# Designs tried in a protein design run: peptides against a protein of PDB entry 3ZN8. Part 23

Target 1, 125 residues: chain A of PDB entry 3ZN8
Amino acid sequence: LEEYDKIQKKMEDVMEGKGKLTLRDVYAQIIALRKMGPLSKVLQHIPGLGIMLPTPSEDQLKIGEEKIRRWLAALNSMTYKELENPNIIDKSRMRRIAEGSGLEVEEVRELLEWYNNMNRLLKMV

## One batch from the design tools (peptide; made by RFdiffusion4, then SolubleMPNN)

Design b1_p12_3_s1 (from b1_p12_3, 7 letters changed)
Fold by OpenDDE base, seed 2:
Structure b1_p12_3_s1 (fold): chain B 125 residues (1-125), chain A 12 residues (1-12)
Amino acid sequence: as target 1 above (125 residues)
Amino acid sequence: SELLKLLYEKLR
């Protein structure tokens, strides 16, 4: 509960313009969600998602869990500086992260693109 | 080794 509250407060601070979402925040969120149980149970507790998202099939949940596992491998391969400032991640850093995590460079790029999109959305709210 | 190179690049 304390870790979740800290993440919520961080999200509020970002939405209020008092901070920025980082990949460290993303990492902390993923870990907190995994401690709460399967992604299916977590998604059910997010207000409004159950109304906007069709109940994911068991196969979609498995795909999502695998994607999260792969993203965690990428995040674990990043430096602290990269986690705090993802904008410094160039093509050379992406390749290093991919090699260190056993991922394709494209998968690392997809993670960064997802992060950038989320960070933009949070700043617009 | 490639591993040492990766470690160096991770630490810089």
Scores: peptide ipSAE 0.155, ipTM 0.685, DockQ to the pose 0.024
Fold by OpenDDE base, seed 3:
Structure b1_p12_3_s1 (fold): chain B 125 residues (1-125), chain A 12 residues (1-12)
Amino acid sequence: as target 1 above (125 residues)
Amino acid sequence: SELLKLLYEKLR
């Protein structure tokens, strides 16, 4: 719970323009959410999300959990500098991360795209 | 050492 509160505060700071969302923050969030249990339980604890999103099927939850696991592998293959400044991740770094994590380059790209979209969304709120 | 190379890559 304390870790979750720190993450929430960090998100608030980013939304207020007092900070930036990093992949380290994303990693911490994923870990915190995983400690709460399966993705199904996690989604139940996100206020309003259950109203806006159709309840995922069990199969969709499993796919989502596997995707998160793959993204964690990518994050674990990044350097601290990359985690703190994801914008430095060029094609060469992306390929290294993919190779180090056992992922396709496209999967690493998808993670970075998701991060970029999330960071944009947080800045608009 | 291959280990030192990996460490360097993690720190760069």
Scores: peptide ipSAE 0.132, ipTM 0.675, DockQ to the pose 0.023
Fold by OpenDDE base, seed 4:
Structure b1_p12_3_s1 (fold): chain B 125 residues (1-125), chain A 12 residues (1-12)
Amino acid sequence: as target 1 above (125 residues)
Amino acid sequence: SELLKLLYEKLR
């Protein structure tokens, strides 16, 4: 709970323009959420999400859990420099991360695209 | 080896 609160505060600070969201922050968030239990329990603790999103089916939860697991594998295959500055991740780095994590390059690209979109969104809020 | 290339790329 204490780790989760620190991460939430970091996200708030980023939304206030006091910082930048990094993939290290994303990693910490995923780990904190996973400590709360299965993705189903995690989603129940996100305010407003249960109102805006239909309750995911068990199959959708399994797919989401698998995606999170794959993204964690990718993140664990990154260097500290890459986690802090994802923009340095070129095609060569993406291939290395994919090979090291047992993922397709496209899955690593998807993670980076998600991060970029999230970081843009947080700057607009 | 491919492994050495991966290690080099990871450390740079």
Scores: peptide ipSAE 0.167, ipTM 0.703, DockQ to the pose 0.024
Fold by OpenDDE base, seed 1:
Structure b1_p12_3_s1 (fold): chain B 125 residues (1-125), chain A 12 residues (1-12)
Amino acid sequence: as target 1 above (125 residues)
Amino acid sequence: SELLKLLYEKLR
Protein backbone atom coordinates (compact mmCIF):
# COMPACT_ATOMS: atom_id res chain seq x y z
CA LEU B 1 0.00 0.00 0.00
CA GLU B 2 2.90 2.37 0.58
CA GLU B 3 3.94 2.08 -3.06
CA TYR B 4 0.35 2.64 -4.09
CA ASP B 5 0.12 5.79 -1.98
CA LYS B 6 3.31 7.16 -3.58
CA ILE B 7 1.85 6.52 -7.03
CA GLN B 8 -1.44 8.21 -6.09
CA LYS B 9 0.45 11.23 -4.80
CA LYS B 10 2.39 11.37 -8.06
CA MET B 11 -0.85 11.26 -10.03
CA GLU B 12 -2.30 14.05 -7.89
CA ASP B 13 0.82 16.16 -8.44
CA VAL B 14 0.52 15.63 -12.22
CA MET B 15 -3.17 16.59 -12.13
CA GLU B 16 -2.20 19.76 -10.27
CA GLY B 17 0.34 20.53 -13.01
CA LYS B 18 3.29 19.65 -10.75
CA GLY B 19 5.44 17.43 -12.91
CA LYS B 20 4.81 15.04 -15.79
CA LEU B 21 3.39 11.56 -16.02
CA THR B 22 6.06 9.28 -17.46
CA LEU B 23 6.03 5.69 -18.64
CA ARG B 24 8.01 4.92 -15.49
CA ASP B 25 5.04 6.15 -13.46
CA VAL B 26 2.69 4.05 -15.61
CA TYR B 27 4.90 1.01 -15.13
CA ALA B 28 5.00 1.47 -11.35
CA GLN B 29 1.22 1.84 -11.21
CA ILE B 30 0.59 -1.29 -13.26
CA ILE B 31 3.00 -3.33 -11.12
CA ALA B 32 1.46 -2.06 -7.88
CA LEU B 33 -2.06 -2.91 -9.04
CA ARG B 34 -1.00 -6.35 -10.30
CA LYS B 35 0.34 -7.22 -6.84
CA MET B 36 -3.30 -7.32 -5.74
CA GLY B 37 -3.87 -10.28 -8.10
CA PRO B 38 -5.54 -10.80 -11.47
CA LEU B 39 -7.21 -7.83 -13.15
CA SER B 40 -10.61 -9.14 -12.02
CA LYS B 41 -9.57 -8.85 -8.37
CA VAL B 42 -7.91 -5.48 -8.94
CA LEU B 43 -11.11 -4.05 -10.42
CA GLN B 44 -13.12 -5.37 -7.45
CA HIS B 45 -10.88 -3.44 -5.07
CA ILE B 46 -11.29 -0.11 -6.87
CA PRO B 47 -14.34 1.56 -5.28
CA GLY B 48 -16.71 3.19 -7.75
CA LEU B 49 -15.13 1.72 -10.88
CA GLY B 50 -17.77 -1.02 -10.96
CA ILE B 51 -20.52 1.58 -10.64
CA MET B 52 -19.46 3.59 -13.69
CA LEU B 53 -18.28 0.68 -15.81
CA PRO B 54 -20.31 -2.37 -16.65
CA THR B 55 -18.82 -5.46 -15.07
CA PRO B 56 -16.50 -6.73 -17.76
CA SER B 57 -17.07 -10.23 -19.03
CA GLU B 58 -14.50 -12.88 -18.22
CA ASP B 59 -13.33 -12.70 -21.84
CA GLN B 60 -12.85 -8.93 -21.59
CA LEU B 61 -10.82 -9.40 -18.41
CA LYS B 62 -8.60 -11.94 -20.16
CA ILE B 63 -8.07 -9.60 -23.10
CA GLY B 64 -7.23 -6.76 -20.71
CA GLU B 65 -4.80 -8.91 -18.73
CA GLU B 66 -3.05 -10.02 -21.93
CA LYS B 67 -2.82 -6.42 -23.16
CA ILE B 68 -1.27 -5.33 -19.85
CA ARG B 69 1.23 -8.21 -20.06
CA ARG B 70 2.22 -7.21 -23.60
CA TRP B 71 2.59 -3.54 -22.64
CA LEU B 72 4.75 -4.51 -19.66
CA ALA B 73 6.99 -6.44 -22.05
CA ALA B 74 7.32 -3.28 -24.15
CA LEU B 75 8.04 -1.13 -21.08
CA ASN B 76 10.69 -3.60 -19.91
CA SER B 77 12.36 -3.24 -23.33
CA MET B 78 12.62 0.56 -23.03
CA THR B 79 15.64 2.51 -21.80
CA TYR B 80 15.49 4.72 -18.73
CA LYS B 81 15.60 7.77 -21.02
CA GLU B 82 12.65 6.46 -23.03
CA LEU B 83 10.62 5.70 -19.89
CA GLU B 84 11.26 9.20 -18.53
CA ASN B 85 10.70 10.95 -21.87
CA PRO B 86 8.60 8.82 -24.23
CA ASN B 87 8.60 11.62 -26.82
CA ILE B 88 12.15 10.62 -27.87
CA ILE B 89 10.87 7.27 -29.13
CA ASP B 90 11.27 7.49 -32.90
CA LYS B 91 10.67 4.77 -35.49
CA SER B 92 14.07 3.20 -34.87
CA ARG B 93 13.55 3.05 -31.09
CA MET B 94 10.00 1.78 -31.57
CA ARG B 95 11.24 -1.05 -33.81
CA ARG B 96 13.94 -1.99 -31.27
CA ILE B 97 11.37 -2.04 -28.46
CA ALA B 98 9.01 -4.17 -30.54
CA GLU B 99 11.76 -6.66 -31.43
CA GLY B 100 13.01 -6.81 -27.84
CA SER B 101 9.51 -7.43 -26.47
CA GLY B 102 8.26 -9.80 -29.19
CA LEU B 103 5.51 -7.33 -30.16
CA GLU B 104 4.41 -5.77 -33.39
CA VAL B 105 5.55 -2.18 -33.94
CA GLU B 106 1.88 -1.21 -34.05
CA GLU B 107 1.38 -2.52 -30.49
CA VAL B 108 4.22 -0.31 -29.25
CA ARG B 109 2.67 2.61 -31.13
CA GLU B 110 -0.67 1.86 -29.49
CA LEU B 111 0.95 1.95 -26.03
CA LEU B 112 2.55 5.32 -26.80
CA GLU B 113 -0.72 6.71 -28.13
CA TRP B 114 -2.51 5.51 -25.00
CA TYR B 115 0.15 7.17 -22.83
CA ASN B 116 -0.18 10.44 -24.74
CA ASN B 117 -3.96 10.36 -24.34
CA MET B 118 -3.70 9.64 -20.60
CA ASN B 119 -1.15 12.39 -20.11
CA ARG B 120 -3.43 14.86 -21.90
CA LEU B 121 -6.45 13.81 -19.82
CA LEU B 122 -4.55 14.16 -16.53
CA LYS B 123 -3.48 17.70 -17.48
CA MET B 124 -7.12 18.64 -18.15
CA VAL B 125 -8.38 17.51 -14.73
CA SER A 1 30.55 -9.01 -22.79
CA GLU A 2 26.83 -9.69 -23.02
CA LEU A 3 26.37 -7.82 -19.73
CA LEU A 4 28.05 -4.69 -21.11
CA LYS A 5 25.86 -4.88 -24.21
CA LEU A 6 22.72 -5.12 -22.06
CA LEU A 7 23.88 -2.19 -19.92
CA TYR A 8 24.56 -0.13 -23.02
CA GLU A 9 21.11 -0.92 -24.41
CA LYS A 10 19.49 0.04 -21.10
CA LEU A 11 21.36 3.34 -20.75
CA ARG A 12 21.45 4.66 -24.32
Scores: peptide ipSAE 0.124, ipTM 0.679, DockQ to the pose 0.024

Design b1_p12_3_s2 (from b1_p12_3, 8 letters changed)
Fold by OpenDDE base, seed 4:
Structure b1_p12_3_s2 (fold): chain B 125 residues (1-125), chain A 12 residues (1-12)
Amino acid sequence: as target 1 above (125 residues)
Amino acid sequence: SELLRLLYEHLR
């Protein structure tokens, strides 16, 4: 619970233009959520999500759960420096991460793209 | 969590 609160505070700080979101923050958030159980259970604990987003089907939950697992594998294959500064992840690092995690390079790229997009959005708020 | 919402949106 304390870790979750720290992550939330950091997210608020980033939204206020204080600091930056890192993949370490993403990792910590995912881990905190995983303690709540599978994706279906986690989603039940997000206030307002059911109002803003349609209830996912069982298949969507399975896909989401697998995606989370794959992203965690990628994150676990990153160095501390990469987690703190994802912008240093070049093609060589990306390939290493993919190989170490058993993922395709494109999947690692997708994670990084998502991170970059999210970080850009947060900076605009 | 907004981060979770964004994550979910991407996963869907």
Scores: peptide ipSAE 0.133, ipTM 0.647, DockQ to the pose 0.427
Fold by OpenDDE base, seed 3:
Structure b1_p12_3_s2 (fold): chain B 125 residues (1-125), chain A 12 residues (1-12)
Amino acid sequence: as target 1 above (125 residues)
Amino acid sequence: SELLRLLYEHLR
């Protein structure tokens, strides 16, 4: 819960134009969420989500859990510098991360793209 | 959280 609250606060700071969300923050959030239980249980803790989004099927939850596991593998294969400043991740680093995590380079690229889009969105709000 | 929401949206 403490780590969850820290990340929420950091997201708020980013939305206010203070600092940036890093992959370290993403990692910490995922770990904090995993301690709360499976994705289905985590989603129940998001206020209003059940109103805005349909309840995911069991298959969708399994796919989501697998994606989270893959992203954690990628994050675990990153250096501290890469987690703090994902912009330094070039093609060589991306390939290393993919190989170290057992993922395709495209999956690592997808994570980075998601991160960049999210960070951009948070700064625009 | 917003992060969880964004994660869910990406996973969906």
Scores: peptide ipSAE 0.119, ipTM 0.642, DockQ to the pose 0.425
Fold by OpenDDE base, seed 1:
Structure b1_p12_3_s2 (fold): chain B 125 residues (1-125), chain A 12 residues (1-12)
Amino acid sequence: as target 1 above (125 residues)
Amino acid sequence: SELLRLLYEHLR
């Protein structure tokens, strides 16, 4: 999967301290993974994930799938500038994104927090 | 995918 490989390479570059992971990268990666099917199928297609991580319950998979759908809705409601530079997303932008995606502002904040944590983790590895 | 792994860890 060409797009998957591109984003994976981008992540590797970020892990090496070259460049920055953006929400555009996150979005593209999620979309690429979604081509493999629902979350349950995607997880099954990744060797080692089931070995290193606990097997999710059916309920956890449902929750995860719903969360992905919600986050994609949020990402789809962002501007290109916001996707490239999520740090510009202030309270007003979060509210707009939430309204556009049918989410609570807290859910948008959670996505942004996750993104920030992800970037920190990638730079530490 | 490292991203998927970290996503999973966040979702569980």
Scores: peptide ipSAE 0.130, ipTM 0.646, DockQ to the pose 0.413
Fold by OpenDDE base, seed 2:
Structure b1_p12_3_s2 (fold): chain B 125 residues (1-125), chain A 12 residues (1-12)
Amino acid sequence: as target 1 above (125 residues)
Amino acid sequence: SELLRLLYEHLR
C-alpha cells in the first residue's frame, strides 16, 4: 500500500508538471497491484471503472494477465538506467531486452510505446 | 489509479 501511494503521488506530480513517470514507477505499480491478486481482482478495486469501461470477458482477462507477465519479463531484463530513462532504449537495447525476456522485439516496442503515450496523456490532463 | 486505467485500456 505504501509503494502504491508513492506511485499515485508521483503520477499526480507529473500531471502537475513536476517530475517524470519512469518505467521503474510502472514496474513498482504493477508489482504493488499484483500483491492484490490477479487482474480481475485489481480491476474490482477501482471504483467507477465498471461504469466507465466495459467489464472485460474472462478471455480478455486471461489475455491481460499474459500481457502483464510478458511486460514484467521485459522490465526485469532492463537495466536500472533504462528503467529510469527509457528514452535511451535504442534498437540495440530493445533487441537485448527482447532476447533476455524471451519476447519479440515488437512486444518490447509495444511496452515502450504504451509508456510514451501514457506520459503524454498525463501531461495533458 | 490512472496507471491501472491506462493499462486496462491498452490491454483490452
Scores: peptide ipSAE 0.130, ipTM 0.648, DockQ to the pose 0.427

Design b1_p12_3_s3 (from b1_p12_3, 7 letters changed)
Fold by OpenDDE base, seed 1:
Structure b1_p12_3_s3 (fold): chain B 125 residues (1-125), chain A 12 residues (1-12)
Amino acid sequence: as target 1 above (125 residues)
Amino acid sequence: SVLLQLIYDQLR
């Protein structure tokens, strides 16, 4: 809970324009989430989430869990500089990350696209 | 939060 609160506070600072979301921040959030247990257990611990989201099927939970695992593999294959500034990740870096993580390059690209979309959304707040 | 959005994106 304390680690989650620290991450939330940092996210609030980012949303207030006091910081920039990095892949290091994403990594920290995923790790904090994983410490709460599998996605199914996490959802049970987030008040109001069951009201905001339809109850996911078991298959949806498995897919979500696998996606998180795959993204963690990608993040673990990134350098510190890449985590802090994902914009430096070019095609060569994406290929290296994909190879190191056992992912397709397209999956690494998907993570980066998601990150860019998140940063765009945070700048709108 | 980014975490909630990540969860949402994985479950939809």
Scores: peptide ipSAE 0.291, ipTM 0.810, DockQ to the pose 0.356
Fold by OpenDDE base, seed 3:
Structure b1_p12_3_s3 (fold): chain B 125 residues (1-125), chain A 12 residues (1-12)
Amino acid sequence: as target 1 above (125 residues)
Amino acid sequence: SVLLQLIYDQLR
């Protein structure tokens, strides 16, 4: 609960232009999510999600859970400098992260693209 | 919420 409150406060600060979302923040959110249990259980506890999203199939939940696990592996293979400043991750760093996490380079690129898109979205709010 | 968007992007 304390970790969740810290994440929420930081998200508010970012939305107010007082901070920047980093991959460290993404990591913290994934860890918080996993502490709530399997993705299926987490979704049941999010108010309004059933209004925002169609009910996912069991297969979609399994795919989503595996994707989260893979992204966590990538994040665990990053340095502290990379987590705080993901823009320094070049092709060489991306390859190292992929090899260290057992992922394809394209999967690491997908995570970084998602992060960049998220930061752009947050600046528009 | 970043977390909600992450979940959405993984499930769609």
Scores: peptide ipSAE 0.310, ipTM 0.819, DockQ to the pose 0.365
Fold by OpenDDE base, seed 2:
Structure b1_p12_3_s3 (fold): chain B 125 residues (1-125), chain A 12 residues (1-12)
Amino acid sequence: as target 1 above (125 residues)
Amino acid sequence: SVLLQLIYDQLR
């Protein structure tokens, strides 16, 4: 819970424009959530989620869980410098990360695109 | 939160 609270506070600082979300922060958040169990259990611990989102099917939960696993594999294949500064990830780095994680380059690109979109949203809040 | 958005993006 303490690690999760630290991550939440850092996210609040980012939302307040006091910081930048990195892939290291994304990694730390995923790991903190994994301590709560599989995605299905994590969702059960989020108050109000059942009001905000329709109850996901078992198949949707499996897909989401597999996606998290794949993104963790990609993140584990990144260097510290890449995690702190994802903008340095060029096509060559992206291919290396994909090969090291057993993913398609497109899956690594999807993670980076998601990260960039998330940073844009956080800067607008 | 970043996580909630990640979850939402994967489940929608």
Scores: peptide ipSAE 0.248, ipTM 0.784, DockQ to the pose 0.345
Fold by OpenDDE base, seed 5:
Order: C-alpha cells, then structure tokens, then sequence
Structure b1_p12_3_s3 (fold): chain B 125 residues (1-125), chain A 12 residues (1-12)
C-alpha cells in the first residue's frame, strides 16, 4: 500500500511538472510496477480495486504480465530521443525497435497507439 | 493515474 501510494505521488509530481506524458514516464511506471512483483501482487496493493474490478483469473493475470514484459522489451529498444518524443518514431524506427525487441511491428504500433490515446485523454481532463 | 489505466487496459 505504501509503495503504491509513493508511485502514484511520484507520477503525479512528474506529470504536473512536464504537462505531457512521455514514453520515459511510461517506462518509469512499468519499472515501478515490476518492483512490486507480479501483477497479482500489485493488484493486492490497490485499495478498492476488489470493489471496482472482479478478481482476474489466473489466465488473465498471465496474459497481462506477458503484455507488460513485451512493452518493456520495446521500451528498452528505444533511444532516449524516442522515449522523450515518441512522435519521431516513423516506420523505419518502429521496425528497428521491433527487431531489437523480438516483437512484431504491430506490437510496437499497439504500444504507440496506447500512448497516443493516453495523451488524448490527458488533454481532455 | 497512468499506472492504473495501464493495469485496467491489460486486464479488461
């Protein structure tokens, strides 16, 4: 619980300071999540989640955990400039990232689409 | 929280 609250507070401080979410911020959050252990343990530390979400099945947890690992692999294959400004990632960069991470180009595209959707949501709030 | 959204998107 305390670790989760620290992660949230640190994330709020970063977001308030920059006014824009970057993939570096996403990377930092995923790393923080991984430090809490497997997704099953993380969910146990989220207050009220058991009220808002049904307890995920073991299979759902495994799928979610694998997705996190894949996105980390993609992020680890990005340059600092790409993490700070993901908009520079063209088709050539996306292919390089996919090859370097052992992912399909579509998996890298999915991460970037998720990032773009998050930025759209943040601008509407 | 971006972290909560990430978790939510992966579990739904």
Amino acid sequence: as target 1 above (125 residues)
Amino acid sequence: SVLLQLIYDQLR
Scores: peptide ipSAE 0.299, ipTM 0.811, DockQ to the pose 0.365

Design b1_p12_3_s4 (from b1_p12_3, 8 letters changed)
Fold by OpenDDE base, seed 3:
Structure b1_p12_3_s4 (fold): chain B 125 residues (1-125), chain A 12 residues (1-12)
Amino acid sequence: as target 1 above (125 residues)
Amino acid sequence: SALLQLLYDQLR
């Protein structure tokens, strides 16, 4: 709960233009969520999400949990410098991260694209 | 909340 509150405050600061969301923040949030239980339980506890989004099927939840596990492997294979400044991740770094995590380069690219989309969304609010 | 929503959207 305390880790979650720190992440929420940081997200608020980023939305106010007082900071930048990094992959370190993403990592911390994923870990905090996993401590709350399976993705199915976490999604059920988010107010308004069940109203705005269709309830995922059990199979979709399993796919989602596996994808999160893969993204954690990628994040664990990044340097602190890369986590703080993901924009430095070039093709060589992406390949190293993929090899170190047992992922395809495309899966690492997908994580970085997701992060970039998230940062764009937070700046629009 | 926003991170989780985008995670959900990406995982869907």
Scores: peptide ipSAE 0.114, ipTM 0.668, DockQ to the pose 0.444
Fold by OpenDDE base, seed 5:
Structure b1_p12_3_s4 (fold): chain B 125 residues (1-125), chain A 12 residues (1-12)
Amino acid sequence: as target 1 above (125 residues)
Amino acid sequence: SALLQLLYDQLR
């Protein structure tokens, strides 16, 4: 719970323009969420989510859990410098990360694209 | 969590 609260506070600071979200922050948050249990249990602990969002089907939860596992494999194959500064990840680094994680290069690219899109959204709020 | 919301939006 304490680790989760620290991550939430950091995300709030980033959303307020007081910081930058890194892949290290993403990694830490995914790990904290997984400690709460399966994705189904994690979603139940988010206030207001059950009111604002439709409850995912069991199949959607399974797909989501698999995606999270794959992204964690990619994140675990990154260097500390890459986690702190994902913009340094070139084609050579992406290939190394993919090989180390057992993923396709396209899946690593998808994670990086998601991260970039998230950072754009956080700057607009 | 903003991260989980974004993950949800991408997965739906």
Scores: peptide ipSAE 0.115, ipTM 0.665, DockQ to the pose 0.384
Fold by OpenDDE base, seed 2:
Structure b1_p12_3_s4 (fold): chain B 125 residues (1-125), chain A 12 residues (1-12)
Amino acid sequence: as target 1 above (125 residues)
Amino acid sequence: SALLQLLYDQLR
């Protein structure tokens, strides 16, 4: 709970234009959420999400859990500098991360694209 | 959490 609160506060600061969400923050949040249980339980703990979003099927939850596991493997294969500054990740770094995580380069690219889109959205709120 | 909503949207 305490780690989760720190991450939420940092997300609030980023939404206020204070600081930047990093892949380290993403990693810490994923780990904090996994301590709450599987994705299904985590989604149930978000007030209003069940009203705003359709309840995912069991198959969608399994796909989501697998994707999170793959992204964690990628994040675990990143250097501290890459986690703090994902913008330095070029094609050579993406290939190294993919090889180290047992992923395709496209899956690493997808994670980085997701992060960039998220960080843009957080700055617009 | 905005991050979880965005994760859900990406994984859906």
Scores: peptide ipSAE 0.122, ipTM 0.670, DockQ to the pose 0.466
Fold by OpenDDE base, seed 4:
Structure b1_p12_3_s4 (fold): chain B 125 residues (1-125), chain A 12 residues (1-12)
Amino acid sequence: as target 1 above (125 residues)
Amino acid sequence: SALLQLLYDQLR
């Protein structure tokens, strides 16, 4: 819980323009949230999610858990420099990360695209 | 958190 609160505060600071969200921050948050249990339990702790979004089906939860596991494998295959500055991840680095994580290059690309989209959204807040 | 919301949206 304490680790989660620290990560939440950091995310709030980033949303307020007081910092930069890195893949290290993403990793730390995913790990902290997974300590709360399966994705179903994690989603229950998101205020308003159960009101604004349809409750995911059991199959959607399984797909989500698998995707999170795959993204964690990718993140675990990144260097500290890559986690802090994902913009340095070129095609060669992306291939290495994919090979090290047992993923397709496209799945690593999807994670990076998601991160880039999230950073764009945070800059508009 | 907004990050979890975005994760959910991406995983959905």
Scores: peptide ipSAE 0.129, ipTM 0.673, DockQ to the pose 0.478

Design b1_p12_4_s1 (from b1_p12_4, 7 letters changed)
Fold by OpenDDE base, seed 4:
Structure b1_p12_4_s1 (fold): chain B 125 residues (1-125), chain A 12 residues (1-12)
Amino acid sequence: as target 1 above (125 residues)
Amino acid sequence: ALLQLISDFLRS
């Protein structure tokens, strides 16, 4: 809970233009959320989600859990420098991360693209 | 907020 609160505070700061979201932040958030239990329980803690989105099916939750595991594998294969500054991740680094995590390069690219999109979104808020 | 972002990601 304490760790989650810290991450939330940082996220708020980022949304206010007082900071930058890093993959370290993403990693920490995922870990914190995992402590809350399975994805189904995590989703229950998102305000307004029940109104915005239908409850995921069991299969969707399974897919989501697998995706989380795969992303964690990628994040675990990154250096601290890469986690703090994901912009340095070039094609060579991406390939290394993919190989180290047992993922396809495209999956690593997907993670980075998501991160970039999220960071852009946060800067627009 | 980050939780929501992750949720959005997982839904994509």
Scores: peptide ipSAE 0.175, ipTM 0.715, DockQ to the pose 0.496; fails the geometry check
Fold by OpenDDE base, seed 3:
Structure b1_p12_4_s1 (fold): chain B 125 residues (1-125), chain A 12 residues (1-12)
Amino acid sequence: as target 1 above (125 residues)
Amino acid sequence: ALLQLISDFLRS
């Protein structure tokens, strides 16, 4: 929960325009959540999720777990500078990350797009 | 909020 509290404070700073959410922050939170166990167990600890989303099927949970593993592989293949400032990730860096993680370039692009969208949303709230 | 967004994305 210590890492979770850190990311929450960081999110508050971003929402107040005092900083930005980085992929390092995302990485730290994912690692913290994985310590709680499988995705099914993690989802049970998310307040309000049961109201907003239907209970995922077993197949959906398996797909989610695989996606988390793949994204972690991508994050583990990034440099510290890239994690702190994902905007520097160009086509060459994206290709390197994909090759290092065993992913398709499109999967790395998807992760970056998700990050950008999330960071934008946090600034609007 | 981040966890919910992650969950939403993983389900999409």
Scores: peptide ipSAE 0.162, ipTM 0.709, DockQ to the pose 0.479
Fold by OpenDDE base, seed 2:
Structure b1_p12_4_s1 (fold): chain B 125 residues (1-125), chain A 12 residues (1-12)
Amino acid sequence: as target 1 above (125 residues)
Amino acid sequence: ALLQLISDFLRS
């Protein structure tokens, strides 16, 4: 709970332009959320989600859980420097991370692209 | 917000 609150506060600071979201922050939040249980339970704690989006099917939840697992593997294969500054991750680093995590390079690229897009959106708020 | 973004990405 405390870790979750810390990440939430930092996220708020980022949205206010007072900080930068890193993959370390993403990683920490995912871990904190995982303490709440599986994705299905996590989604229940998102205010307004049930109103904005239809309830995910069981299959969608399974896919989501697997995706989280894969992303965690990728994050676990990153160095501290990479987690703090994902922009340094070049093709060579992506390949290393992919190999270390048992993922395809494209999956690592997808994670990085997601991060970049998310960070961009947060900066616009 | 981050959780929502993650959830949206996973659902898309």
Scores: peptide ipSAE 0.163, ipTM 0.711, DockQ to the pose 0.484; fails the geometry check
Fold by OpenDDE base, seed 1:
Structure b1_p12_4_s1 (fold): chain B 125 residues (1-125), chain A 12 residues (1-12)
Amino acid sequence: as target 1 above (125 residues)
Amino acid sequence: ALLQLISDFLRS
């Protein structure tokens, strides 16, 4: 709960333009959410989600759990500098991360693209 | 917000 509150505060700061969301922040939040249990339980903690979005099937939840695991593997393969400044991740770093995590380069690229898109979205709020 | 964005991504 303590870590979750810290992440929430960080998110608020980012949304107010007071800070930058990093992959370290993302990593921390994923870990905090994992402590809530399986993805199904995590989704239950999102207000309004169950109303706005159809409940995922068991298969979809399984796929989601695997995706989280894969992303965590990628994040665990990054250096501290990369986590703090994902923009420094070039093709060489991306390949290293992919190899270290047992992922395809495209999967690492997908994570980074998601991060960039999320950061852009947060700045628009 | 981040949680929701992660959720949305995982569902896509």
Scores: peptide ipSAE 0.161, ipTM 0.710, DockQ to the pose 0.494

Design b1_p12_4_s2 (from b1_p12_4, 7 letters changed)
Fold by OpenDDE base, seed 5:
Structure b1_p12_4_s2 (fold): chain B 125 residues (1-125), chain A 12 residues (1-12)
Amino acid sequence: as target 1 above (125 residues)
Amino acid sequence: ALTRLIYEFLRS
C-alpha cells in the first residue's frame, strides 16, 4: 500500500512535468499490483472500472495474467541502467533481454512500445 | 494513475 502510494505520486509528478516515468517505476507498479492478487482482484479495486469496462471473461483474465508474467520476466532481465533509462536499449540489449527472459524480441519491443505510449499519454494530460 | 496504467496495458 505504501509503495502503491509512492508510485501514484510519481505518476502524478510526471503528469505535471516534474519527472519522467521509467521502467523501474513500471516494474514497481506491477509488483504493487501483484500484491493485491490476480488480475481479477486488481480490477475490482479500480473505482468506476466496472461501469466503463465490461467484466472480462475468465479466458481474457488468463491471457492478461500471462502477459503480466512475460513482461515481468523481461523487466527482471534488464539492468538497472536500462530500467532507469530505457532509451539506451538498442538491438543488442533488446536481444539479450529477450534471450534472458525466454521471450521473443518482438515481445520486448512490445513492452518498450507500451512504455513509450504511456509516457506520451502522461505528458499530454 | 493506476487506471491509466491498466488502460494502456489492456490496449496493447
Scores: peptide ipSAE 0.156, ipTM 0.700, DockQ to the pose 0.428
Fold by OpenDDE base, seed 2:
Structure b1_p12_4_s2 (fold): chain B 125 residues (1-125), chain A 12 residues (1-12)
Amino acid sequence: as target 1 above (125 residues)
Amino acid sequence: ALTRLIYEFLRS
């Protein structure tokens, strides 16, 4: 709970232009969410989600869980410097991370793209 | 904030 609060504060700081969302923050949040249980249980605790998103099917939840597992593998294969500054991850680093995590390079790219999109989104709000 | 993260996560 305390860890979650720290992450939320970090996100608020980013939204206010006081900081930058990093992959370290993403990693910490994923871990915090995992402590709350599987994705299905986490989603149940998010007020108003049903208004914004349709209730995920069982298949969608499975896909989500698999994606989380794969992204955690990628994050675990990154250096501290890469986690703090994902923008330094070039094609060579991406390939190394993919190889180390047992993922395709495209999956690592997808994670980075998601991160970039999320960071931009948070700064817009 | 968490809702946004989950939303973007599921969108990928």
Scores: peptide ipSAE 0.156, ipTM 0.701, DockQ to the pose 0.438
Fold by OpenDDE base, seed 3:
Structure b1_p12_4_s2 (fold): chain B 125 residues (1-125), chain A 12 residues (1-12)
Amino acid sequence: as target 1 above (125 residues)
Amino acid sequence: ALTRLIYEFLRS
């Protein structure tokens, strides 16, 4: 809960243009969410989500859980410098991260693309 | 917000 509050504050700072969302923040958030249980339980604790998203199927939840595990593996294979400044992650770094995490390079790229999209989204809110 | 993060996560 304490970590969650820190993440919320960080997100607020980013939305106000006072900070930058990093992959370290993403990692912390995923870990905090995992403490709440599986994805299905996490989604139940998000107010208003049912209004914003259709109810995911059981299969979608399973896919989501697997994706979370894969992303955690990737994040665990990154250096602190990469987590704090993901923009430095080039093709060579992506390949290293992929190999270290047992993922395809495309999966690492997908994570980075998601991160970039999130940063853009937060600045628009 | 966390809701938006989850939304973007699921759509990826």
Scores: peptide ipSAE 0.163, ipTM 0.707, DockQ to the pose 0.434
Fold by OpenDDE base, seed 1:
Structure b1_p12_4_s2 (fold): chain B 125 residues (1-125), chain A 12 residues (1-12)
Amino acid sequence: as target 1 above (125 residues)
Amino acid sequence: ALTRLIYEFLRS
């Protein structure tokens, strides 16, 4: 919970326009949440989430878990500099990450796109 | 923030 609180504080700062969310931050948050168990358990521990989101189906949870696993593999294959500044990840780096994680390049690209969207979303608040 | 992260994750 302590690490979780630190991550949340940083995210709040980012939402307030202070700093930027990095993949390192995202990674840390995901890892912290994973300590609570599988995605289904994590969702159960988030108050009000059921109000904001429809209850995910079993298939959706399965897909989500697989996506988390794959993206964590990608993140584990990134350098510190890449995690801190994902914008430096060019085609060559992306290919390296994909190969190192056993993923397709497109999957790594998808992660980066998701990150960019998330970062924009947080800055809009 | 966490809710948004999860939301966007599930949406992808």
Scores: peptide ipSAE 0.167, ipTM 0.707, DockQ to the pose 0.413

